# Ledger of designs, part 45: peptides against a protein of PDB entry 3T7K

Target 1, 248 residues: chain A of PDB entry 3T7K
Amino acid sequence: KAEKILARFNELPNYDLKAVCTGCFHDGFNEVDIEILNQLGIKIFDNIKETDKLNCIFAPKILRTEKFLKSLSFEPLKFALKPEFIIDLLKQIHSKKDKLSQININLFDYEINGINESIISKTKLPTKVFERANIRCINLVNDIPGGVDTIGSVLKAHGIEKINVLRSKKCTFEDIIPNDVSKQENGGIFKYVLIVTKASQVKKFTKLINDRDKNETILIVEWNWCVESIFHLNVDFTSKKNVLYQKK

## One batch from the design tools (peptide; made by RFdiffusion4, then SolubleMPNN)

Design b1_p12_5_s3 (from b1_p12_5, 5 letters changed)
Fold by OpenDDE base, seed 2:
Structure b1_p12_5_s3 (fold): chain B 248 residues (1-248), chain A 12 residues (1-12)
Amino acid sequence: as target 1 above (248 residues)
Amino acid sequence: KEEEINKLLENA
């Protein structure tokens, strides 16, 4: 069926998209539309797997979903597109009144607001955002909204190698892991990096660390600090936004 | 349903 529909076009574009969707297309696509999209070089996956070499995200806007956050770790993320790209494309293809001999849909017209070329260009870097920031090992409290598995998975996608989950009420100093990175000459390295949910945890962890490992560098942040870093594909250590405690 | 990971400050 898809072949008959596409036969009216003299030339078919190859968009070369391997995509996931977030915040759109919850009901999926019918078999014909999937086949049409496949013939146009658009393959939509249900889940993110590294083996699929995903290069595209469909979303109506910047979202704080696992899929959206992980899409910024694609190597590279070629396109972040609004779902209207697919909608308009399929509308044009299914239109019997369209006298066009070719599909006239430019994917650049469907960019997600706030995901610009500056962001896209950073996904071509050989390193991940937290890797560039010298954050390899972090401590994550177990009561974090969204769950440690989801958050940990996002953080790992962005270059954090080790996620240590802290039981906030029961943990001791010995449960806190250091951020084991070699001192690079030009980069601020925090020995202890923690993501916490409340002020009482800041008080607890700062006391535990300062009492047992004096004069060490500490960074305690909210999840929003990580999210902002991901959305910008850059860690700004000069910003106090979403930083709960910092000791240099 | 796919959920957005909420801001911590809004839930505390």
Scores: peptide ipSAE 0.220, ipTM 0.754, DockQ to the pose 0.291
Fold by OpenDDE base, seed 1:
Structure b1_p12_5_s3 (fold): chain B 248 residues (1-248), chain A 12 residues (1-12)
Amino acid sequence: as target 1 above (248 residues)
Amino acid sequence: KEEEINKLLENA
C-alpha cells in the first residue's frame, strides 16, 4: 500500500533517521505510515538501544524525559526535531491534489527550540559530558524522584561508569564510594560526588566524609545540576547553581 | 506514561 502511495513521486528523499519519540506520537503510527516513513529512511524505535545507532529525537520541545536526556548522548545526535516534521511529511504524501514531483520538507525547518548546532556538535566529541568532567563514580540517594534506575540509566548514558545507591537513613561512611579518577595536575577532581534530594542528606554526608576522610574534596549536587550539565553538554564547575555543598 | 524527571526541591 505504501508503494502505491509513494509511486506518484519521481524522487524520494532518504532522511537517514533512526529516531525515538518523546512527548509526542503516544498513539504511534498506523502500519501504512510506518511503511512510508521506512521508505523515506525514517525508522522510529520504541526504546533506546546502542545497537540501533540512534541519531534523532522527536519532541515538541526540550523535555526532561529519560529519552530526551539520553538522546543528547547519541553518537552523534544528528537531529532534534519537532513532531510537525513527520506530520507535514505525511500530509504531503497523502495529499492527492498536488502532482508533487518531489517531497519538499527540510529537516532544518523543524529543529527543536534550544537545541542548536553548538549542542549538536558536542555530541560528536569522543567523550561523554561527565567523562570530560572527571566524574566516573557517583553516589545517588535511594529516595530520588524518578527512581534510581531511570536516573542511573541517564547518568550512565552520559559517561558515569559506576552508580552507588545510598540508603540515606541507614548508610555509613563505608557505604560511600570515591570517584576513582587519576589525579590530574590542574583538575578540580572531586573525590566524593553525591546526588541528594534534601538538606538533611547534605548534613549527614558532609559529616560522615569530613569525620572519616578529612581534607578530601566533596561535591554534593541536586539532580538539576546533572540535567543542566546534560542540556549544555558541559559541566560548569564555576557555577554554584544546583550545588548544595562543595569542598575543593 | 513517560514522565519528565522534574525538579526535586521546588515542590518540597
Scores: peptide ipSAE 0.221, ipTM 0.754, DockQ to the pose 0.284
Fold by OpenDDE base, seed 3:
Structure b1_p12_5_s3 (fold): chain B 248 residues (1-248), chain A 12 residues (1-12)
Amino acid sequence: as target 1 above (248 residues)
Amino acid sequence: KEEEINKLLENA
């Protein structure tokens, strides 16, 4: 059926998209439309797997979903597109008006607002954002909204190797893991990095660490610190935004 | 349903 629909076009574009969708197309696509998209070099996946070599995301805007946050870790992310690209493409293809019409849809006309070339270019870097920031091991409180598994999965996609989950009510100093990074001369390496949800946790962890390791460097942040770092694909250590406690 | 991971303070 798809072949018959596409037979009216003399040349078909190859968009070479391996994509996931977030905040759009919740009901999926019918079989014919999937076949059409496949013939145009557009493959849509339900879930993110590294083996699929995903290079595209469809979303109406920048979203704080697991899929959107992980898409910024693609190697590279080639395109971040609005769902209107697919909608307009399928509308044009299903239109019976012109027998020899070329598909004239430019991907660049459908870019998600706020995902610019600077962000796209950073996805071509050989390192992940938290790797570049010398954050390898973090402590994550167990009461984080979204759950430790989802948050942890996003953080790992962006270069954090080890996530230690802290039971905030019961944890002791011995439960806190150090950020084991080799001393690089030019980077403010924090020995203890923690993501917390409450001011009471800041007080608790700062006390525990300072009482036992008085001269050590500490970074305590909110989840939003991580999100902003991901959205910019850069950690700004000069910013105090979403930093709850810092000891250099 | 895919949910946005929002700030704690916005859900309180």
Scores: peptide ipSAE 0.216, ipTM 0.750, DockQ to the pose 0.296
Fold by OpenDDE base, seed 5:
Structure b1_p12_5_s3 (fold): chain B 248 residues (1-248), chain A 12 residues (1-12)
Amino acid sequence: as target 1 above (248 residues)
Amino acid sequence: KEEEINKLLENA
């Protein structure tokens, strides 16, 4: 059926998109539309897998979903597009009135607001954002909104190798893992990195660490610190925003 | 359902 619909066009574009959707197309696509999109080089996946070599995200705006946050870890993210790209494309293709011999839809017209070329260009870097920041191992409290699995999955996508989940009420100093990175000549490495949700956790962990490792470097942040770092694909250690405790 | 990981309410 898709072939008959597309036969009216003299030339078909190949968009070369391997995409996931977030905040849009909850009901998916019908079989004909999926086939049409596939013939145009647009493949939509239900979930993010590294093996799929995803290069595109569809979303109405910047979202704090797992898919959106992970899309910024694609290698590279080529396009962050509004769902209207697909909607307009399918409308044009299904239109009986359009005597158009060609599809005249440019994907560059459908960029998500706030995802600029500077962000896209950083996805071409050989390293992930937290890798560049010398954050390899982190401690994550178990009561984090969104859940440790989702948060952990996002953090791993962005270069954190090891996530230690802390049970905040029961944890001791021995439960806290160090951020095991080699000292690079030009950058302060935090020995202990923690993501927490409450001021009481800051007090607890700072005490535990300082009582045992008095001279060690500590970074305690909120989840929003990670999100801002992801959205900018850069960790700004000069900013105090979303930093709850820092010891250099 | 895909959920947005919201800002912690304590900072709102």
Scores: peptide ipSAE 0.207, ipTM 0.750, DockQ to the pose 0.232

Design b1_p12_5_s4 (from b1_p12_5, 7 letters changed)
Fold by OpenDDE base, seed 3:
Structure b1_p12_5_s4 (fold): chain B 248 residues (1-248), chain A 12 residues (1-12)
Amino acid sequence: as target 1 above (248 residues)
Amino acid sequence: SDKEIEEKLENA
């Protein structure tokens, strides 16, 4: 069926997209449309797997979903596109108009607002955003919205190697892990990095660390600090936004 | 559902 539909075109583009969707196409695609997209070099996957070498995301806008945040870790992310690209493409293909010589849809017309070439270019870097920021090991509170597994998975995709989950009510100083990174000459390395959800946790962890490991460097942030760092593919240590406590 | 998980992160 797909071949018969596509036979109306003299030539077919090869878009070379390996994509996931977020915030769109919840019901998926029918078998014919999947085959059409496949013949146009568009393969849509249900889940992110490193082995699939994903290079594209479909979303209506910038989202804070796992898929969207992880898409910024693709190597590289080639395209971040609005779902209207697929909608318009399929609409043109299914149209009963006479033989069209070519499909006239430009990928660049469907770019997600706020994902610019500067962001795309950073996905070509050999390092991940938190790796560049000298954040290797973090402490994550167990009561974080979204769950420690999902949050941890996003953070790992962006270069954090170790996620230590803290039971906020029961944890002691001995449960807190240091950020074990080699001192580079020019970068402020924080010995303790923590992601917390509330001010009471800031007070608790600050006290525990300062009482037991005096004069050490501490960074305590909200999840939003991580999200903003991912969206910019850069950590700005000069910004106080979403930083709850900082000791240099 | 996958949708529910995505919504939780979007609203977090």
Scores: peptide ipSAE 0.059, ipTM 0.792, DockQ to the pose 0.675
Fold by OpenDDE base, seed 2:
Structure b1_p12_5_s4 (fold): chain B 248 residues (1-248), chain A 12 residues (1-12)
Amino acid sequence: as target 1 above (248 residues)
Amino acid sequence: SDKEIEEKLENA
């Protein structure tokens, strides 16, 4: 059926998209539309797997979803597109009235607002955002909204190698792991990096660390600090936004 | 569900 529908076009584009969707297409696509998209070089996957070499995300806007955040770790992310690309594409293809010999849809017209070429270009870098920031090992409180597995998975996608989950009520200093990074000449390395949810945790962890490992560098942030860093594919250590405690 | 997880992160 898809072949017959597409036969009216003299030339078919190959978009070369391997995509996931978030915040759109919850019901998926029918078999014919999937076949049409496949013939146009558009493959939509349900889940993110490294082996699939994903290069695209469909979303209506910038979202804080796992899929969206992880899409910014694609190597590279070629396109972040609004779902209207697929909608308009399928509409044009299914249209019997259009005397179009070719599909006239440009990917660049469907870019997600706020995901510009500057962001896309950073996904071509050989390193991940937290790797570039010299953050390798972090401590994550167990009561974080979204869950430690999801949050941890996003952070790992962006270059965090080790996620240490802290039981905030029961943890001691010995439970806190250092950020084991070799001193690079050009960047402030924090020995202890923690993601927390509340002020009481800041007080607890700062006390534990300062009492046992005096004068060490500490960075305590909210999840939003990580999200903003991911959205910009850059860690801004000059910003105090979403930083709860910093000791240099 | 993936949707529930997505909603949790979006609302977090």
Scores: peptide ipSAE 0.056, ipTM 0.789, DockQ to the pose 0.687
Fold by OpenDDE base, seed 1:
Structure b1_p12_5_s4 (fold): chain B 248 residues (1-248), chain A 12 residues (1-12)
Amino acid sequence: as target 1 above (248 residues)
Amino acid sequence: SDKEIEEKLENA
């Protein structure tokens, strides 16, 4: 069926998209439309796997979903597109009235607002955002909204190698792991990095660390600190936004 | 579901 539908076009584009969707296309696509998209070089995957070499995200806007946040770790992310790209493409292809010799859909007309070329260009860097920030090992409280597995997966996609989950009510100093990075001469490396949800956790962890390791550097942030860092593909250590405690 | 996971992070 797809071949017959596409046969009316003299030339077919190859978009070369390997994509996931978030916040759109929850019902998926019918078999014919999937085949049409495949013939146009558009492959949509249900899940993110490194082996698939994903290069595209479909979303209506910037989202805080796992898929969206992880898409910014693609190597590279080539396109962040609104679902209207697919909708308009399929509409044009299914149109019987227009003896269109060509598909006239430009990817650049469907860019997600706020994902600009500056962000896209950073996905071509050989390092990940937290790697560049010298954040290798973090502590994550177990009561974080979204769950430690999902949050941890996003953080790992962006260069955090080790995630230590803290049982916030029962943890001791010995349960807190250091950010094991080599001392660089010029960089504000934090020995202890923690993602927390509550002010009580800030008080607890600052006390535990300062009582046992008084002279060490501490960074305690909210999840939003990580999200903002991901959205910008840059960690701004000068910003106090979403920073709950900082000791240099 | 994937939707539930997505919603959890979007609202987090």
Scores: peptide ipSAE 0.060, ipTM 0.794, DockQ to the pose 0.767
Fold by OpenDDE base, seed 5:
Structure b1_p12_5_s4 (fold): chain B 248 residues (1-248), chain A 12 residues (1-12)
Amino acid sequence: as target 1 above (248 residues)
Amino acid sequence: SDKEIEEKLENA
């Protein structure tokens, strides 16, 4: 029983982690280890649900998985930790040789490389990254690698309210939705925002929009534009990286 | 799996 194992410690930390894992712990944890972690205030969930108020991600490095990308939308993300935190913690707890009266593991020693305090601090903002960028409604091509459901779920987690899926070969201008945002005085709002996979789609959508709505603003990007925006928790409209077409 | 999603998204 976990209680008997933990009874050797005079004081137990409460880490207050509600976490998901990605790129690690594929086999999960045994019942005893889950109970141990729970007693230390570490709860690991299989999936991301807003109701769980998740505050932590376990991953070996920065990943492009749904879980990792969504973890940057946590409110706040308190910790992005390497799996070695759990491994070392459980090793210390199960160790019969170490007459340790206390658990001596610091969360801050296990931070994922590249997720710094600047990124963590931005997760405390009251708005999501795409909300701050005035991107509310987007058009997404149906042939996107990873699938529209996964991509759409990540984008929604980061403040996109409406995702319109475009059937790239059959779509017309009427199928393209505008980004319906109120004109803010200090920011360029794009009327049409599209995520595409191919240069042929850029040509098609630019023609459709310009022929029917000639003077409107257009932003056409790759999925990598969204990923970079998420990893930085900031949209840089001055960057041409992963931008396929822009009309201001 | 998370790995399959990552591979699909990394190769995109």
Scores: peptide ipSAE 0.047, ipTM 0.788, DockQ to the pose 0.742

Design b1_p12_6_s1 (from b1_p12_6 with P1M T2E)
Fold by OpenDDE base, seed 3:
Structure b1_p12_6_s1 (fold): chain B 248 residues (1-248), chain A 12 residues (1-12)
Amino acid sequence: as target 1 above (248 residues)
Amino acid sequence: MELPLDEPFIPE
C-alpha cells in the first residue's frame, strides 16, 4: 500500500532519521504510515537503545522527560524536531490533489525551539557532559521524584559511571561514596557530589561529611542543576543556581 | 524537580 502511495513521486528524499518520540505520538503510527516513513529513511523506535544509533528526537518543545534528556547524549544528536514535521510530511504524501513531483519539506523548518546548533555541536564531542565536569561518582537520595532508576539512567547516559543511592533517613557517613576522579589541574574536583531533595538533607550530609572529612570539597545540588547542565551540555561551576551547598 | 509525563499530541 505504501509503495502505491509513494509511486506518484519521481524522487523520494532520504532523511536518515533514527528517532524516538516524547510528548507526542503516544498512539504510534498505523502500518502504512510506518512503511511510508521507512521508505523515506525515517525509523521511529519505542525505546532508547545504544545499539540503535539514534540521532533524532521528536518533541513539541524542550521537555524534562527521560527520552528528551537522554536524546542530548546521542552520538551525535543530528536533529531535534517538532512532531509537525511528520504530520506535514504524511499530509503531503496522502494528499491526492497536489501533483507534487517531489516532497518539499525541509527538516530545518521544524527545529525545536531552544535546541540550537551550539547544543547540537556539543553532542559531537567525544566526552559526556558530566565526564567533562569530572563527576564520575555521585550520591543520590532515594526519595527523589521520578525514582532513582529513571534519574540514574539519565545521569549514566551523560557520563556518570557510579550512582550510590542514599537512604536519607538511615544513612551514615560510611554510606557516602567519594567522587573518585584523578586530580586534573584545571577543574574544581569535588570529592563528594550529592543530589538531594530537601534542605534537611543538606544539613545532614554537610554535618556528616564535615565532621569526618573537614577539609574535603563538597557539592550538593538539586535535580534541576543536572537538568540545566544537560540542556546546555555544559556544567557551569560559577553559577549558584540550583546549588544548595558548595565547599571548594 | 519532578519529571513531567508525556503529553498527548493531537495533530491539527
Scores: peptide ipSAE 0.031, ipTM 0.578, DockQ to the pose 0.096
Fold by OpenDDE base, seed 4:
Structure b1_p12_6_s1 (fold): chain B 248 residues (1-248), chain A 12 residues (1-12)
Amino acid sequence: as target 1 above (248 residues)
Amino acid sequence: MELPLDEPFIPE
């Protein structure tokens, strides 16, 4: 059926998109539309797998979803597009107007607001955002909204190698892992990096670390610190936004 | 005191 629909076009573009969707197309696509999209070089996947070499995300705007956050870790993210791209494309293809010999849809007209070339260019870097920030090992409290698995998965996608889950009520100093990174001359290296949800946790962990390791550097942040870092594909250590405690 | 953290994820 798709072949018959597409036969009216003299030339078909190959968009070369391997995409996931978030905040759109919840009902998916019918079999014919999937086949149409596939013939146009658009493959939509339900889940993110590294093996699929995803390069695109469809979303109406910047979202705080697992898929959106992880899409910024694609190697590279080539396109972040509004769902209207697919909508307009399929609409044009299904149009009975005989005069359409060509598909006239430009990907660049459908860019998600706020995902500019500067962001896209950073996805071409050989390192991930937290790797560049010298954050390799983090401590994550177990009561974090969204769950440690989901948040941990996002953080790992962005270059955090080790996530230590802290049982906030029962943890001791020995449960806190150091951020084991080689000292780079010009980078803020924090020996202890923690993501917490409560002020009481800040007090607890600060005390535990300072009592046992008095001269060490500590960074305690909110999840939003990670999100902002991901959205910018850059860690700004000069910003106090979403930083709960910092000891240099 | 609980810190008001924004929900890390919105529904997909």
Scores: peptide ipSAE 0.022, ipTM 0.607, DockQ to the pose 0.236
Fold by OpenDDE base, seed 2:
Structure b1_p12_6_s1 (fold): chain B 248 residues (1-248), chain A 12 residues (1-12)
Amino acid sequence: as target 1 above (248 residues)
Amino acid sequence: MELPLDEPFIPE
């Protein structure tokens, strides 16, 4: 069926998209439309796997979803597109009135607002955002909304190698891991990096660290600090936004 | 005092 529908076009584009969707296409696509998309070089996956070499995200806007956040770790993310790309493409293809000998849909017209070439270009870097920020090992409180597994997975996708989960009520200083990175000459390195949810945790962890390991560098942030860093593919250590405690 | 945090994820 798809072949008959596409036979009216003299030339078919190859978009070369390996994509996931978030915040759109919850019901998926019918078999014919999937086949049409496949013939146009558009393959949509249900889940993110590194082996699939994903290069595209479909979303209506910037979203705080696991898929969207992880898409910014693709190597590279070639396109972040609105679902209207697929909608308009399929509409054009299914149109019997369209006298076009070729598909006339430019994917560049469907970019997600706020995901510009500056962001896309950073996904071509050989390093991940937290790797560039010299954040290798972090401490994550166990009561974080969204769960430690999901959040930890996002953080790992962006270059954090080790996630230490802290039991906020029971943890001691010995449970806190240092951020084990070699001092690079030009980068501020925090020995202790923590993601917390409560002001009481800030007080607890600052006391534990300062009492046992005096004069060490500490960064305590909210999850939103990580999200903003991911959305910009850059860590801004000059910003106090979403930073709960900082000791340089 | 609990810090007001936004929901980490928007449901799909």
Scores: peptide ipSAE 0.022, ipTM 0.606, DockQ to the pose 0.235
Fold by OpenDDE base, seed 1:
Structure b1_p12_6_s1 (fold): chain B 248 residues (1-248), chain A 12 residues (1-12)
Amino acid sequence: as target 1 above (248 residues)
Amino acid sequence: MELPLDEPFIPE
């Protein structure tokens, strides 16, 4: 059926998109439209797998979803597109009236607002955002909204190698892991990095660390610090936004 | 004092 629909076009584009969707297309696509998209080089996946070599995200806007945040870790993310790209494409293909010899849809007209070429270009870097920031090992409180598995998965996609989950009420100093990175000469490395949800945790962890390892560097942040770093594909250590405690 | 945090994810 798809072949018959597409036969009216003299030339078909190959968009070469391997995509996931977030905040759009909840009902999916019918079998004919999936086949049409496949013939145009557009493959939509339900989940993110590294083996699929995903290069595209469909979303109506910048979202704080697992899929959206992880899409910024694609190697590279080629396109971040509004769902209207697919909608307009399928409308043009299903239109009987216009003897359109060609599909006239440009990907660049459907870019998600706020995902610019500067962001896209950073996805071509050989390192991930937290890797570049010398953050390898973090401590994550177990009561984080969204759950430690989901949050941890996003952080790992962006270069965190080890996530230590802290049982906030029961943890001791011995449960806190150091950020095991080689000391670089220019000093911007925190020995202890923690993501917390409340002020009582800041007080607890700062006390535990300072009582046992008084001279060490500490960074305690909110989840929003990580999100902001991901959205910019850069860690700004000069910003105090979403930083709850910092000791250099 | 409990720090209010937004939900980390917007539901799909």
Scores: peptide ipSAE 0.022, ipTM 0.603, DockQ to the pose 0.215

